# Peptides against a protein of PDB entry 3VZA: the designs that were tried, part 37

Target 1, 98 residues: chain A of PDB entry 3VZA
Amino acid sequence: RVERLCKSKELFEERLGLEIRRIHNEQLQFIFRHIDHKDPDKPYMFTLSINEQGDYEVTSCTPPLDCISEFQLKVRETNNFSAFIANIRKAFTALSFK
Target 2, 62 residues: chain B of PDB entry 3VZA
Amino acid sequence: AAYVTQLYYKISRIDWDYEVEPARIKGIHYGPDIAQPINMDSSHHSRCFISDYLWSLVPTAW

## One batch from the design tools (peptide; aimed at target 1 R21 G54)

Design b2_p23_3_s3 (made by RFdiffusion4, then SolubleMPNN; from b2_p23_3, 13 letters changed)
Fold by OpenDDE base, seed 3:
Formats: sequence, structure tokens, C-alpha cells
Structure b2_p23_3_s3 (fold): chain B 98 residues (1-98), chain C 62 residues (1-62), chain A 23 residues (1-23)
Amino acid sequence: as target 1 above (98 residues)
Amino acid sequence: as target 2 above (62 residues)
Amino acid sequence: SMADEVKNLLRKIIEESPIEEAA
């Protein structure tokens, strides 16, 4: 099972182009790649924590997204984490077109 | 890795077929209405195309 | 709820996963 879990993680990372890291200060970093077709390895990332109130909190976004604050609000309202991540990727994709 | 893989599933709703050759991207996407198969040859597509395609399966409606 | 499940997953990842360098 451990072997399968490791393989699963690798498959998701490669196929979705999404890496999830536990980083300092009780944060997770979500790193999107495969966004820019001209530079597939260019990372688009944000960091996330759950604050003391139990709410999703985006602590950084690189490159910055104008919509990230709205998405944070939306995910808090809807609790649709899947849509949250997918919309962020869509926004990064749009940004990659300059 | 257990929790991370669970999180990936919660995000994507994709379950991979782990028994196929590496070049085959095979799995199932579980949408709200019907499960849809994923079955593509990675050698025929760029990494970006593959990712874009898979993410296109994920609803963005809040 | 499903929302709680995701939050719980995130918490568990934070609690049990080794700290990696930020990209």
C-alpha cells in the first residue's frame, strides 16, 4: 500500500502538474507547473494555511493573482476546495498568456 | 503520502489505474453525474496538454 | 462534511509531513 501511495503521489504530481509541499510555519505550498506551454517547468504557486478560526487562508501567491482574495472568499463560503484549486490554476493559465 | 494522495483525489476526483504501462495515462474521473474514463497515450501529448486536459475535467463552478 | 474532510486532510498533512523547502 505504501508503494502504491508513493506511486499515486508521483502520478498526480506529473500528470496534474501540481506539487504539494509542507513548508514552514504550518503552511502548505501548492506548486503548479505545466502552465506555460513555452516553459512547462515554470512554477506558479501559492501557500495556504488554516488559521486559528479554521478558515482557509492564502498566505502568498507567486505570481500574484488579482482574483486570489475573491477565491479565498469563495472557498470559505462554498467550502468547495476542488473548485478553489481548479480556479487558481485557471487564473494562472490566463496569466501565462501575459 | 496517504493524506496527500487523498487530497489529490479530493481535488481532482481522479482515480488512477496503477497497473498499466507508464506511457499510458489511465484512470477514472468521478464527476457528479457519471464516472468518465481517462485513457490516453502520454507519448502522443505534451506534458502541458495532458495537465490541461485533466484539469479540464475538474469543475470550476463554486 | 466534505469540507471538514478536506480541512482535516490539510491539518494531517501539516502535522505529519516533513517540512520541505519552499519553492
Scores: peptide ipSAE 0.760, ipTM 0.960, DockQ to the pose 0.934
OpenDDE base, seeds 1, 2, 4, 5: peptide ipSAE 0.759, 0.758, 0.759, 0.757; ipTM 0.959, 0.959, 0.960, 0.959

Design b2_p23_3_s4 (made by RFdiffusion4, then SolubleMPNN; from b2_p23_3, 13 letters changed)
Fold by OpenDDE base, seed 3:
Formats: sequence, C-alpha cells, structure tokens
Structure b2_p23_3_s4 (fold): chain B 98 residues (1-98), chain C 62 residues (1-62), chain A 23 residues (1-23)
Amino acid sequence: as target 1 above (98 residues)
Amino acid sequence: as target 2 above (62 residues)
Amino acid sequence: SEKDEVKDLLREIIKNSPIEPAA
C-alpha cells in the first residue's frame, strides 16, 4: 500500500502537473507546471493556509493573479476546493498567453 | 503520501490504473455524472497537452 | 460532509507531513 501511495503521488504530480508541498508556517504550496507550452517546467504557484477562523487563506501567488482574492472568497462561500484549484490553474493558463 | 493522494483525488476525482505500462495513462474520472474512462498514450502527446486535457475534466463551476 | 473532508485533509497534511523547502 505504501508503494501504491508513493506511485499515486508521482502519477498525479506528473500527469496533472501539480505538486503539493507542506512548507513552513503551516502552509501548503501548490505548484503548477505544464502551463506554458513553450516552457513546460515554468512553475505557477500559490501558498495556502487555514487561518485561525478556519478559513482558506491564500498567502502568496506567483505570478500574481488579479482573480485570486475573488477565488478565495468563492471557495470560502462554496467550500468547493476542487473548483478553486481548477480555476486557479485556468487563470494561470490564461496568464501564460500574456 | 496517504493524505496527499487523497487530496489529489478530492481535487481531480481521478483514480489511476496502476497496473498498466508507464506510457499508458489510464484511469477513471468520477464526476457528478457518469464516470468516464481515461485512456491515453503519453507518447503521442506533450506533457502540457496531457495536463490540460486532464484538468479539462475537472469542473470549474463553483 | 464531503466539502468538510477536504479541509480536514489539508489540516492533516499540515499537521503530519514533513516540511519541504518552498519552491
């Protein structure tokens, strides 16, 4: 089972182009790759925490997204985390077209 | 990696087929509708295309 | 609920996963 879990993580990372890291200060870093077809390894990332109120809080976004604050609001309202992540990727994709 | 893999599933709703050859991307996407199979030959697509395709399966409606 | 499960997962990851360097 442990081997399966490790393989699963690797498959998700490669196929979705999404890496999830536990980083300092009780944050998770979500790193998207495979966004820019001209530079597939270019990372697009944001960091996330759950604040004292129990709400999702985006603590950084690189490159910055104008819509990230709205998405934070939406995920707090809907609790649809899947849509949250998917919309962020969509926004990063749009950004990559300059 | 147990929690992270669970999170990936919660995000993507994809369950991979772990018994196929590495070049084959096989799995099942579970949406609110009928579950749909995933079956791709990775050698025929770029990494970006594969990722874009898989993410296209994930609803963006809030 | 299903939606609450994700937040719980995130908490568990933050609590139990090894800290990695930020990218």
Scores: peptide ipSAE 0.773, ipTM 0.961, DockQ to the pose 0.925
OpenDDE base, seeds 1, 2, 4, 5: peptide ipSAE 0.773, 0.772, 0.772, 0.772; ipTM 0.961, 0.961, 0.961, 0.961

Design b2_p23_4 (made by RFdiffusion4)
Pose (drawn by RFdiffusion4):
Structure b2_p23_4 (pose): chain A 98 residues (1-98), chain B 62 residues (1-62), chain P 23 residues (1-23)
Amino acid sequence: as target 1 above (98 residues)
Amino acid sequence: as target 2 above (62 residues)
Amino acid sequence: SEREELTAKELIQKIIEYEPVEE
């Protein structure tokens, strides 16, 4: 029951290398690992809230990505949250080679 | 706990097979069109390859 | 199912509402 839910969370965390944390001030923190193959445990993270207008809002990005504002605009327009997460990960992978 | 795992599904569209040995990465990826099976041996691959591969299943088109 | 019936935005909102705050 609850064991299955915890197991599912752990499988996603390990397999996708993505953890989701609910943190202060109405925010979720998305932490990507397994980005830099030379340092698999190094994290890349951003934080997100749903603002008072009900819009997606990226509230921080560490390390910064120059394209995340564009991604914010796109996710608002398309409501495609899956592509938003996938494109942020692609951007962190690329950043790691800069 | 359920809400986070539901969001993982929304993001990745993967449903795991929870009835397999830990060394097997098994599940199904869903999409607009026909669902695709996943059955990988984790012992044959690095953690990064597994993550990169699984993420490559997620479309990046807006 | 519940996961398929709700949007990602709604789930985010539910996570913020019902999940514990982590430090």

Design b2_p23_4_s1 (made by RFdiffusion4, then SolubleMPNN; from b2_p23_4, 8 letters changed)
Fold by OpenDDE base, seed 3:
Structure b2_p23_4_s1 (fold): chain B 98 residues (1-98), chain C 62 residues (1-62), chain A 23 residues (1-23)
Amino acid sequence: as target 1 above (98 residues)
Amino acid sequence: as target 2 above (62 residues)
Amino acid sequence: REGEELSAFELMKLIIKYEPVEE
């Protein structure tokens, strides 16, 4: 099972171009790649924590996204984490065309 | 990596077929309606195209 | 409660609690 789980993580990382890392200060780092077709390894990332109120809180976003605050609000309201991550990727994709 | 793998599923709703050859991207996307099969030859597509396609399966409606 | 249905929120908390720090 450990082998399967490891393989599963690797498949998700490569195929989705999304790496999820546990980092310092009780945060998760989400690193998107495969965004810029001209530079597939260029990272687009944000960090996420759970604040004192127990709410999702984006603690960083690089490159910055104007919509990230709205998405944070939306995920708190809807609890739709999938849409949250997918919309962030969509926003990064749009940003890559600038 | 059990929790991380489960989180990937919660994000993507994709379940991979782990029994196929590495070059085959095969799985099932469990959308809100019906499950949709995924079956791609990775050698025929760029990494970016594959990722874009897979993410296109994930609903963005809140 | 491994194997039981967990929300993304619960999973995130568990990752933060039990997964090794990478950075």
Scores: peptide ipSAE 0.737, ipTM 0.952, DockQ to the pose 0.689
OpenDDE base, seeds 1, 2, 4, 5: peptide ipSAE 0.736, 0.736, 0.736, 0.736; ipTM 0.952, 0.952, 0.952, 0.951

Design b2_p23_4_s2 (made by RFdiffusion4, then SolubleMPNN; from b2_p23_4, 11 letters changed)
Fold by OpenDDE base, seed 4:
Structure b2_p23_4_s2 (fold): chain B 98 residues (1-98), chain C 62 residues (1-62), chain A 23 residues (1-23)
Amino acid sequence: as target 1 above (98 residues)
Amino acid sequence: as target 2 above (62 residues)
Amino acid sequence: RFAESLSAEELMRLIIKYSPVEE
């Protein structure tokens, strides 16, 4: 089972081009790759925490996204975490076209 | 890894088939209305295409 | 298993609580 779980994580990372890392200060870092077809390894990332009020809070976004604050509001309202992450990826994709 | 893989599922709603050969990307996407199979040969596509395709399965409606 | 039993928020909390810091 442990071996399968490790394999599962690796498959998600490679296939979705999304790495999830536990970083300092009680945050998760979400790193998207495979965004820029000309530079597949170029990372697009944001960090996420749960604040004292229990709400999702984006603590950083690189490169910055104008829409990230709106998405934070939306995920707090809807609790649709899947759409939250997917919309961020969509925004990064749009940004990669310059 | 258990919680991380579960989070990946919460994000993507994809469950992989772990018994197939490495080059075969097989699984099931569980959409809000219907579940659909995933079955593609990774050797025929770029990494970016594969990722874009899989993410296209994930609804962006709030 | 129980893929739908825990919310994304709960999973985040668990990852933060039990996973080693990578950065």
Scores: peptide ipSAE 0.735, ipTM 0.956, DockQ to the pose 0.875
OpenDDE base, seeds 1, 2, 3, 5: peptide ipSAE 0.725, 0.731, 0.728, 0.721; ipTM 0.956, 0.957, 0.957, 0.956; seed 1 fails the geometry check

Design b2_p23_4_s3 (made by RFdiffusion4, then SolubleMPNN; from b2_p23_4, 14 letters changed)
Fold by OpenDDE base, seed 1:
Structure b2_p23_4_s3 (fold): chain B 98 residues (1-98), chain C 62 residues (1-62), chain A 23 residues (1-23)
Amino acid sequence: as target 1 above (98 residues)
Amino acid sequence: as target 2 above (62 residues)
Amino acid sequence: RPAESMSAFELMRLIIKESPVED
């Protein structure tokens, strides 16, 4: 089971191009790759915490996204975490074409 | 790693087939309606195409 | 096999609680 868990994490990281890291100050870092077809290893990332009110809070976004504040509001309203992450990836993808 | 893999499932709704060779991307996507099989040869596609395709399975409607 | 018992929110909390810092 331990071996499968490690393999599972690796498969998700490579196939989705998404790395999830536990970083300092009670935050998770989400790192997207495979966004820019000309530079597949270029990272697009954001950090996420749960604030004192128990709400999702984006603490950083690199490169910055104009829509990130709206997405934070939407995920707080809907609790649709899947759509939250998918929409961020879509936004990063759109940004890569500019 | 257990919680991280579960979080990946909550995000993507994909369950991988771990019994196939690494070059075979095989699994099941559990959408809101019918479950869809995933079965592709990674050697036939770029990393970006594979990721884009898999993410295209994930609904973006809030 | 996929676990539906915990929400993404709960999983995130558990990752933060149980996982070592990676940076």
Scores: peptide ipSAE 0.729, ipTM 0.956, DockQ to the pose 0.782
OpenDDE base, seeds 2, 3, 4, 5: peptide ipSAE 0.673, 0.726, 0.669, 0.669; ipTM 0.946, 0.956, 0.944, 0.944

Design b2_p23_4_s4 (made by RFdiffusion4, then SolubleMPNN; from b2_p23_4, 12 letters changed)
Fold by OpenDDE base, seed 2:
Structure b2_p23_4_s4 (fold): chain B 98 residues (1-98), chain C 62 residues (1-62), chain A 23 residues (1-23)
Amino acid sequence: as target 1 above (98 residues)
Amino acid sequence: as target 2 above (62 residues)
Amino acid sequence: RFADSHSAKELLQLIIKNSPVEE
């Protein structure tokens, strides 16, 4: 099972171009790659925590996204975490063309 | 890694087929309406195309 | 015992609680 789980993680990381890392202060770092077709390894990332109220809280976003605060609001309202992540990736993709 | 892989599923709704050759990207995407098979030859596509395609399967509607 | 056993938020909290810090 451990072998399968490791393989699963690697497949998701490579195929989705999304790495999820546990970092300091009870945060997760989400690192998107494969965004810029001219530089597939260029990272686009944000960090996320669950605050004391139990709400999703974006603690950083690099590069910054104008829409990130709105997305945080939307995920709190809808609890649609999938759409949250997908919309962030879409926003990063749009940013890569600027 | 169990929770991380579960989180990936929560995000993507993709379940991979782990018994195929490494160059084959095979799985199932579970959408709200129908399940869609994924079956790609990774050697025929760029990493960015593959990722873009897979993410295109994920709804962005809140 | 599939991914649907936990919400995304619960999974996040479980990862934060049980996973080693990477940076």
Scores: peptide ipSAE 0.716, ipTM 0.956, DockQ to the pose 0.877
OpenDDE base, seeds 1, 3, 4, 5: peptide ipSAE 0.715, 0.715, 0.714, 0.714; ipTM 0.955, 0.956, 0.955, 0.955

Design b2_p23_5 (made by RFdiffusion4)
Pose (drawn by RFdiffusion4):
Structure b2_p23_5 (pose): chain A 98 residues (1-98), chain B 62 residues (1-62), chain P 23 residues (1-23)
Amino acid sequence: as target 1 above (98 residues)
Amino acid sequence: as target 2 above (62 residues)
Amino acid sequence: LEELDKVDTKTLIKKILEFEPVS
């Protein structure tokens, strides 16, 4: 029951290396791990809210990505949240080789 | 708890097989077209490869 | 899963913000 839900969350966290945290001020924090193969536990994170207009809003990005504003505009236009998350992870992977 | 796991599905389109040994990464990836099985031995791969591979199943086209 | 595919992601985000505890 609830055990299954917790198990599902843990499998996603471990296998995708992605944690989602509900934090202060109506925000969710997405934490990617398993990005740098030399340091698998190092986190890359961004925070997101749904603003008063009902739009996706990235409220911070640590470390910063120069493309995340473009991604914000694209996710608003297409409503493709899956691609938004996938492209942010690709950007953090690339940043790690800069 | 259910709302976060539902969002994981929305992001990855993966449904896990919860009835397998912990060492097996088993599930199905869904898409526009036919669903694809996943059955990997976690002992054969690094955590990073597993994550990179699974993420490669997620389309990046907008 | 078929019914969940009909749910907008923003709705889920809002439900997480409403019903999930602050971490």

Design b2_p23_5_s1 (made by RFdiffusion4, then SolubleMPNN; from b2_p23_5, 11 letters changed)
Fold by OpenDDE base, seed 4:
Structure b2_p23_5_s1 (fold): chain B 98 residues (1-98), chain C 62 residues (1-62), chain A 23 residues (1-23)
Amino acid sequence: as target 1 above (98 residues)
Amino acid sequence: as target 2 above (62 residues)
Amino acid sequence: MEELDKVPVKEILKKILKEAPIE
């Protein structure tokens, strides 16, 4: 089971181009790669926490996204975390063409 | 790592087939209505294409 | 997978955040 869990994480990281890391101050860092086809290893990332009110809170976004505040509102309203992450990736993808 | 893999599933709704050779990307995507198989030869695609394809399976509707 | 669908994402996130301190 342990071996499978390790393998599973590696497969998700490589195939989705998404790394998830716990960082300081009880935050999760989501690192997207494979966004820019000309620079597949270029990272696009944001950090996330659950604030004192129990709400999702984006604590950083690099590069910055104009839509991130709206997405934070949407995920709080809908609780659709999957769509939240997918929309962020979509936004990063659009940004990579600028 | 167990919770992280659970999180990956919650995000992607993908369950991988761990018994196939590394070059084969096989699994199941559980969409909102139906489940669909994933079956790709990674040697025939770029890393970016593979990621883009898999993410295209994830609905963006709130 | 069916059982995992019943677990709220927020609870999974909290469990990750409560894991052993990062190195």
Scores: peptide ipSAE 0.715, ipTM 0.952, DockQ to the pose 0.783
OpenDDE base, seeds 1, 2, 3, 5: peptide ipSAE 0.715, 0.714, 0.714, 0.713; ipTM 0.951, 0.951, 0.952, 0.951

Design b2_p23_5_s2 (made by RFdiffusion4, then SolubleMPNN; from b2_p23_5, 11 letters changed)
Fold by OpenDDE base, seed 3:
Structure b2_p23_5_s2 (fold): chain B 98 residues (1-98), chain C 62 residues (1-62), chain A 23 residues (1-23)
Amino acid sequence: as target 1 above (98 residues)
Amino acid sequence: as target 2 above (62 residues)
Amino acid sequence: MEELDKVPVKEILRQILKNEPVE
C-alpha cells in the first residue's frame, strides 16, 4: 500500500508538474514545474493556509501574480479548489511568456 | 501520501492506470459532464507538453 | 472515486497538515 501511494504521488508530480508539500506554520506549498518550455524545471510556486475563519489564504506567491488576490476571493466564494489551482497555473504560464 | 494523492484527484479529477508500462500515460479524467480516457505515449511528447495537455482537461470556470 | 467526490477539499487539506511530515 505504501508503495502504491508513493507511485501515485510520483506520477502526479511528474505528469502534472505539480509538487505539494507541507511546510512550517500550517501551510501547504504548491510548486509548479513544466511551465516554461525552455526551462522545464523552473519552479513557480505559492503557499496556502486555512485561516482561523476557515478560509483559504494565499501566504506567498513566487513569482508574484497580480491576479492571486482575485483568485483567493473566487475560491472562497465558489469553493472550486480545482479551478483555483488550474487558474493559478494558467496565470504562471502566461507570466512565463515575457 | 494518501491524502496528498486524494488532493491530486480533487484538483485534476484524474485517476491513473497504475498497471501499464511506465512509458504509457493512461488513466481517466472525470470531467463535469462525462469521463474521458487518457492514453498517451510519453516518448512522443515533452514533459511540458504532457503537463500542458493534462491541465487543459481541468476546467477553469469558477 | 465517487466516494472521494463527497469529501470536502478542506478536510483533505487539514489531514495533510496534520499527518504529512514537514518539508
Scores: peptide ipSAE 0.759, ipTM 0.961, DockQ to the pose 0.921
OpenDDE base, seeds 1, 2, 4, 5: peptide ipSAE 0.758, 0.759, 0.758, 0.757; ipTM 0.961, 0.961, 0.961, 0.961

Design b2_p23_6 (made by RFdiffusion4)
Pose (drawn by RFdiffusion4):
Structure b2_p23_6 (pose): chain A 98 residues (1-98), chain B 62 residues (1-62), chain P 23 residues (1-23)
Amino acid sequence: as target 1 above (98 residues)
Amino acid sequence: as target 2 above (62 residues)
Amino acid sequence: EDDVTDPDEIAKGNNVLKDILAK
């Protein structure tokens, strides 16, 4: 029951290396791990809210990505949240080789 | 708890097989077109490869 | 940051999840 839900969350966290945290001020923090193969536990994170207009809004990005504002505009336009998350992870992987 | 796991599905389109040994990464990836099985031995791969591979199943086209 | 324990902050976080899922 609830055990299955917790198990599902842990499987996703471990397998995708992605954690989602509900934090202060109506935000969710997405933390990617398993990005740098030399340091698998190092986190790359961004925070997101749904603003008063009902739009996706990235409220911070640590470390910063120069393309995340473009991604914000694209996710608003297409409503493709899956691609938004996937493209942010690709950007953090690339940043790790800069 | 259910809301976060539902969002993981929205993001990855993966449904896990919860009835397998912990060492097996088993599930199905869904998409526009036919669903695809996943059945990997976690002992054969690094955590990073597993994550990179599973994420490669997620389309990046907008 | 960690997950919040304040009930109002938890509700706000759930609402963000529900809004994402509704889109």

Design b2_p23_6_s1 (made by RFdiffusion4, then SolubleMPNN; from b2_p23_6, 9 letters changed)
Fold by OpenDDE base, seed 4:
Structure b2_p23_6_s1 (fold): chain B 98 residues (1-98), chain C 62 residues (1-62), chain A 23 residues (1-23)
Amino acid sequence: as target 1 above (98 residues)
Amino acid sequence: as target 2 above (62 residues)
Amino acid sequence: MEDVTDPEEIAKGLKVLEKLLEK
């Protein structure tokens, strides 16, 4: 089981170009790579926590996204975490072309 | 590692076939209404293309 | 049919991950 879980994690990281890290103060860091086809290793990242009210809160976003506040609102409304992450990646992708 | 892989599934809805050859990207994507297979040769594509393709399977509708 | 993720599950996961990494 341990071997399967480790391999599964590695496959997700490489194939999705998404690394997930636990950072201080009960936050998750999401690091996207493979966004810029001209610079595949360039990271696009944001951090996420649950605030005192129990709501999803984006605590940082690098590079900044104008739409991140709206996405935070949408995920709070819908609890569609998958769409939340996918839309952020889509936004980073759009930003990489500018 | 167990939780993070569960989180990846919650995000992507993909289950990998981890016992296939390293160059083979094989799995199943579970959409809201249908499941579809993933089966591609990674040696034929860039890392960015592979990621873009896989993320294209993930609905962005809220 | 869409699957909704409970924010409390994420919070729980964060705590679990924190504990695991401290070991």
Scores: peptide ipSAE 0.098, ipTM 0.905, DockQ to the pose 0.069
OpenDDE base, seeds 1, 2, 3, 5: peptide ipSAE 0.073, 0.075, 0.083, 0.078; ipTM 0.903, 0.897, 0.903, 0.899

Design b2_p23_6_s2 (made by RFdiffusion4, then SolubleMPNN; from b2_p23_6, 9 letters changed)
Fold by OpenDDE base, seed 5:
Structure b2_p23_6_s2 (fold): chain B 98 residues (1-98), chain C 62 residues (1-62), chain A 23 residues (1-23)
Amino acid sequence: as target 1 above (98 residues)
Amino acid sequence: as target 2 above (62 residues)
Amino acid sequence: MEDVTDPEEIAAGEKVLQALLAK
């Protein structure tokens, strides 16, 4: 099972172009690649934590997204984490065309 | 890696078939209405196209 | 930013993962 889990992680990273890393101060870093078709390895990333109130909190976003605060509000309201991540990727994709 | 793979499923709702050749992308996306089979030859597509396609399966409605 | 390799920081990361999965 351990080897399958490792394989699973690798498949998700490559196929979704999404890496998830644990970083300091109990945060997760989400790194999107395969966003810009002209530069597939260019990273688009944000960091996330659970604050003292138990709510999702975006602690950084690179490059910055003007919609990230709205998405944070939406995920707190709906608890739809899947839509949260998907919408961030969509926003990064739109940004890559500018 | 158990928690991170669980998180990937929470995000994507995709379950991979791990017993196929690396060039074959096989799995199932579990949407709210129906389960959608995934079966594509990665050698026929760019990495960006593959990622875009898979993410297109994930609903963005809140 | 770099990922964490220190055991106690790794454990903290797992805690966040668990919290996210529990929501």
Scores: peptide ipSAE 0.375, ipTM 0.926, DockQ to the pose 0.881
OpenDDE base, seeds 1, 2, 3, 4: peptide ipSAE 0.301, 0.294, 0.312, 0.366; ipTM 0.918, 0.920, 0.919, 0.925; seed 1 fails the geometry check

Design b2_p23_6_s3 (made by RFdiffusion4, then SolubleMPNN; from b2_p23_6, 9 letters changed)
Fold by OpenDDE base, seed 4:
Structure b2_p23_6_s3 (fold): chain B 98 residues (1-98), chain C 62 residues (1-62), chain A 23 residues (1-23)
Amino acid sequence: as target 1 above (98 residues)
Amino acid sequence: as target 2 above (62 residues)
Amino acid sequence: MEDVTDPAEIAAGEQVLQKLLAK
């Protein structure tokens, strides 16, 4: 089971191009790769925490996204975490074409 | 490791078939209405294409 | 069926991830 779970994690990381890391101050770091087809290893990342009110809070975004505040609002309203992450990736993808 | 994979599932709604060869990307995406099979030969695609395709399965509607 | 993610679950996951990264 442990071996299978480890393999699963690696499959997700490679196939989705998404790494998830725990960083200081109880934050999760989401690192997207495979965004820019010309530079597949270029990272696009954001960090996420739960604030004192218990709400999702994006604490950093590199490169910055104009839409990130709106997405933060939407995920707080809907709790649709999947759409939240997917929309961020979509936004990073759009940004990579600039 | 269990939670990590659970988190990935929460995000992607993808369940991999772990018993196939590495070059075969096989699994199921569980959408809101239907389940969609995934079955790709990774040797035929770039890493970026594979990721883009898989993410395209994930609804972006709030 | 729409999915809902509890922020508390995400927070709990952070602790799990920390343990994994510490290995």
Scores: peptide ipSAE 0.243, ipTM 0.920, DockQ to the pose 0.081
OpenDDE base, seeds 1, 2, 3, 5: peptide ipSAE 0.211, 0.138, 0.129, 0.241; ipTM 0.913, 0.914, 0.915, 0.921

Design b2_p23_6_s4 (made by RFdiffusion4, then SolubleMPNN; from b2_p23_6, 8 letters changed)
Fold by OpenDDE base, seed 2:
Structure b2_p23_6_s4 (fold): chain B 98 residues (1-98), chain C 62 residues (1-62), chain A 23 residues (1-23)
Amino acid sequence: as target 1 above (98 residues)
Amino acid sequence: as target 2 above (62 residues)
Amino acid sequence: MEDVTDPEEIAKGLQVLEKLLAK
């Protein structure tokens, strides 16, 4: 089972171009790659935590996204974590063309 | 890796067929209404195309 | 199909991951 889970993680990382890491202070770091077709390994990343109120909080975003605050609000309202991550990737993709 | 793979599923709603050959991208995307099979030859596509395609399966509606 | 993720579930998951990494 452990071997299967490890392989599954690797498949997700490569195929989605998304690495998920635990970082200090109980945060998750989401690292998107495969965004820029001209530079597939260029990382687009953000970090996420649960704040003292128990809400999702984006603690960093690199490169910065104008829409990140709105997305944070939306995910707090809907708890649609999938849409949250997907919209961030969509925004990073749009940014890569600028 | 149990938690992170669970998180990947929560995000993508994709379940991989981990037993197939490495060059075969095979799995199932579970949408709200239907299950969509995924079956691609990775040699036919760039990494970016594959990622873009898979993410296109994920709804962005809140 | 349920698309909602509980923030507390994420927090608990992070704690579990931290414990695993500490071993």
Scores: peptide ipSAE 0.061, ipTM 0.899, DockQ to the pose 0.071
OpenDDE base, seeds 1, 3, 4, 5: peptide ipSAE 0.053, 0.058, 0.060, 0.057; ipTM 0.900, 0.899, 0.899, 0.899

Design b2_p23_7 (made by RFdiffusion4)
Pose (drawn by RFdiffusion4):
Structure b2_p23_7 (pose): chain A 98 residues (1-98), chain B 62 residues (1-62), chain P 23 residues (1-23)
Amino acid sequence: as target 1 above (98 residues)
Amino acid sequence: as target 2 above (62 residues)
Amino acid sequence: TEEEEEVKELIKKIIEYEPVVEL
């Protein structure tokens, strides 16, 4: 029941290396691990809210990505949240080789 | 708890097989077109490869 | 229209019903 839900969350966290936290001020924090193969536990994170207009809004990005504003505009336009997450992870992977 | 796991599905389109040994990464990836099985031995791969591979299943086209 | 709002509604539900994590 609830055990299955917790198990599902843990499987996603460990397998995707992605954790989602509900934090202060109506935000969710997305934390990617398993990005740098030399340091698998190092986190890359961004925070997101749905603003008063009902739009996706990235409220912070640590470390910063120069493309995340473009991604915000794209996710607003297409409503493709899956691609938005996937492109942010690709950007953090690339940033790790800079 | 259910809402976060639902969002994982929305993001990855993966449904896990919860009835397998912990060492097996088993599930199905869904898409526009036919669903694809996943059945990997976690002992054969690094955590990073598993994550990178699973994420490669997620389309990046907008 | 409903499909475009689905994920945004789900995020709002997560914000509403999930506990706040202290950082």

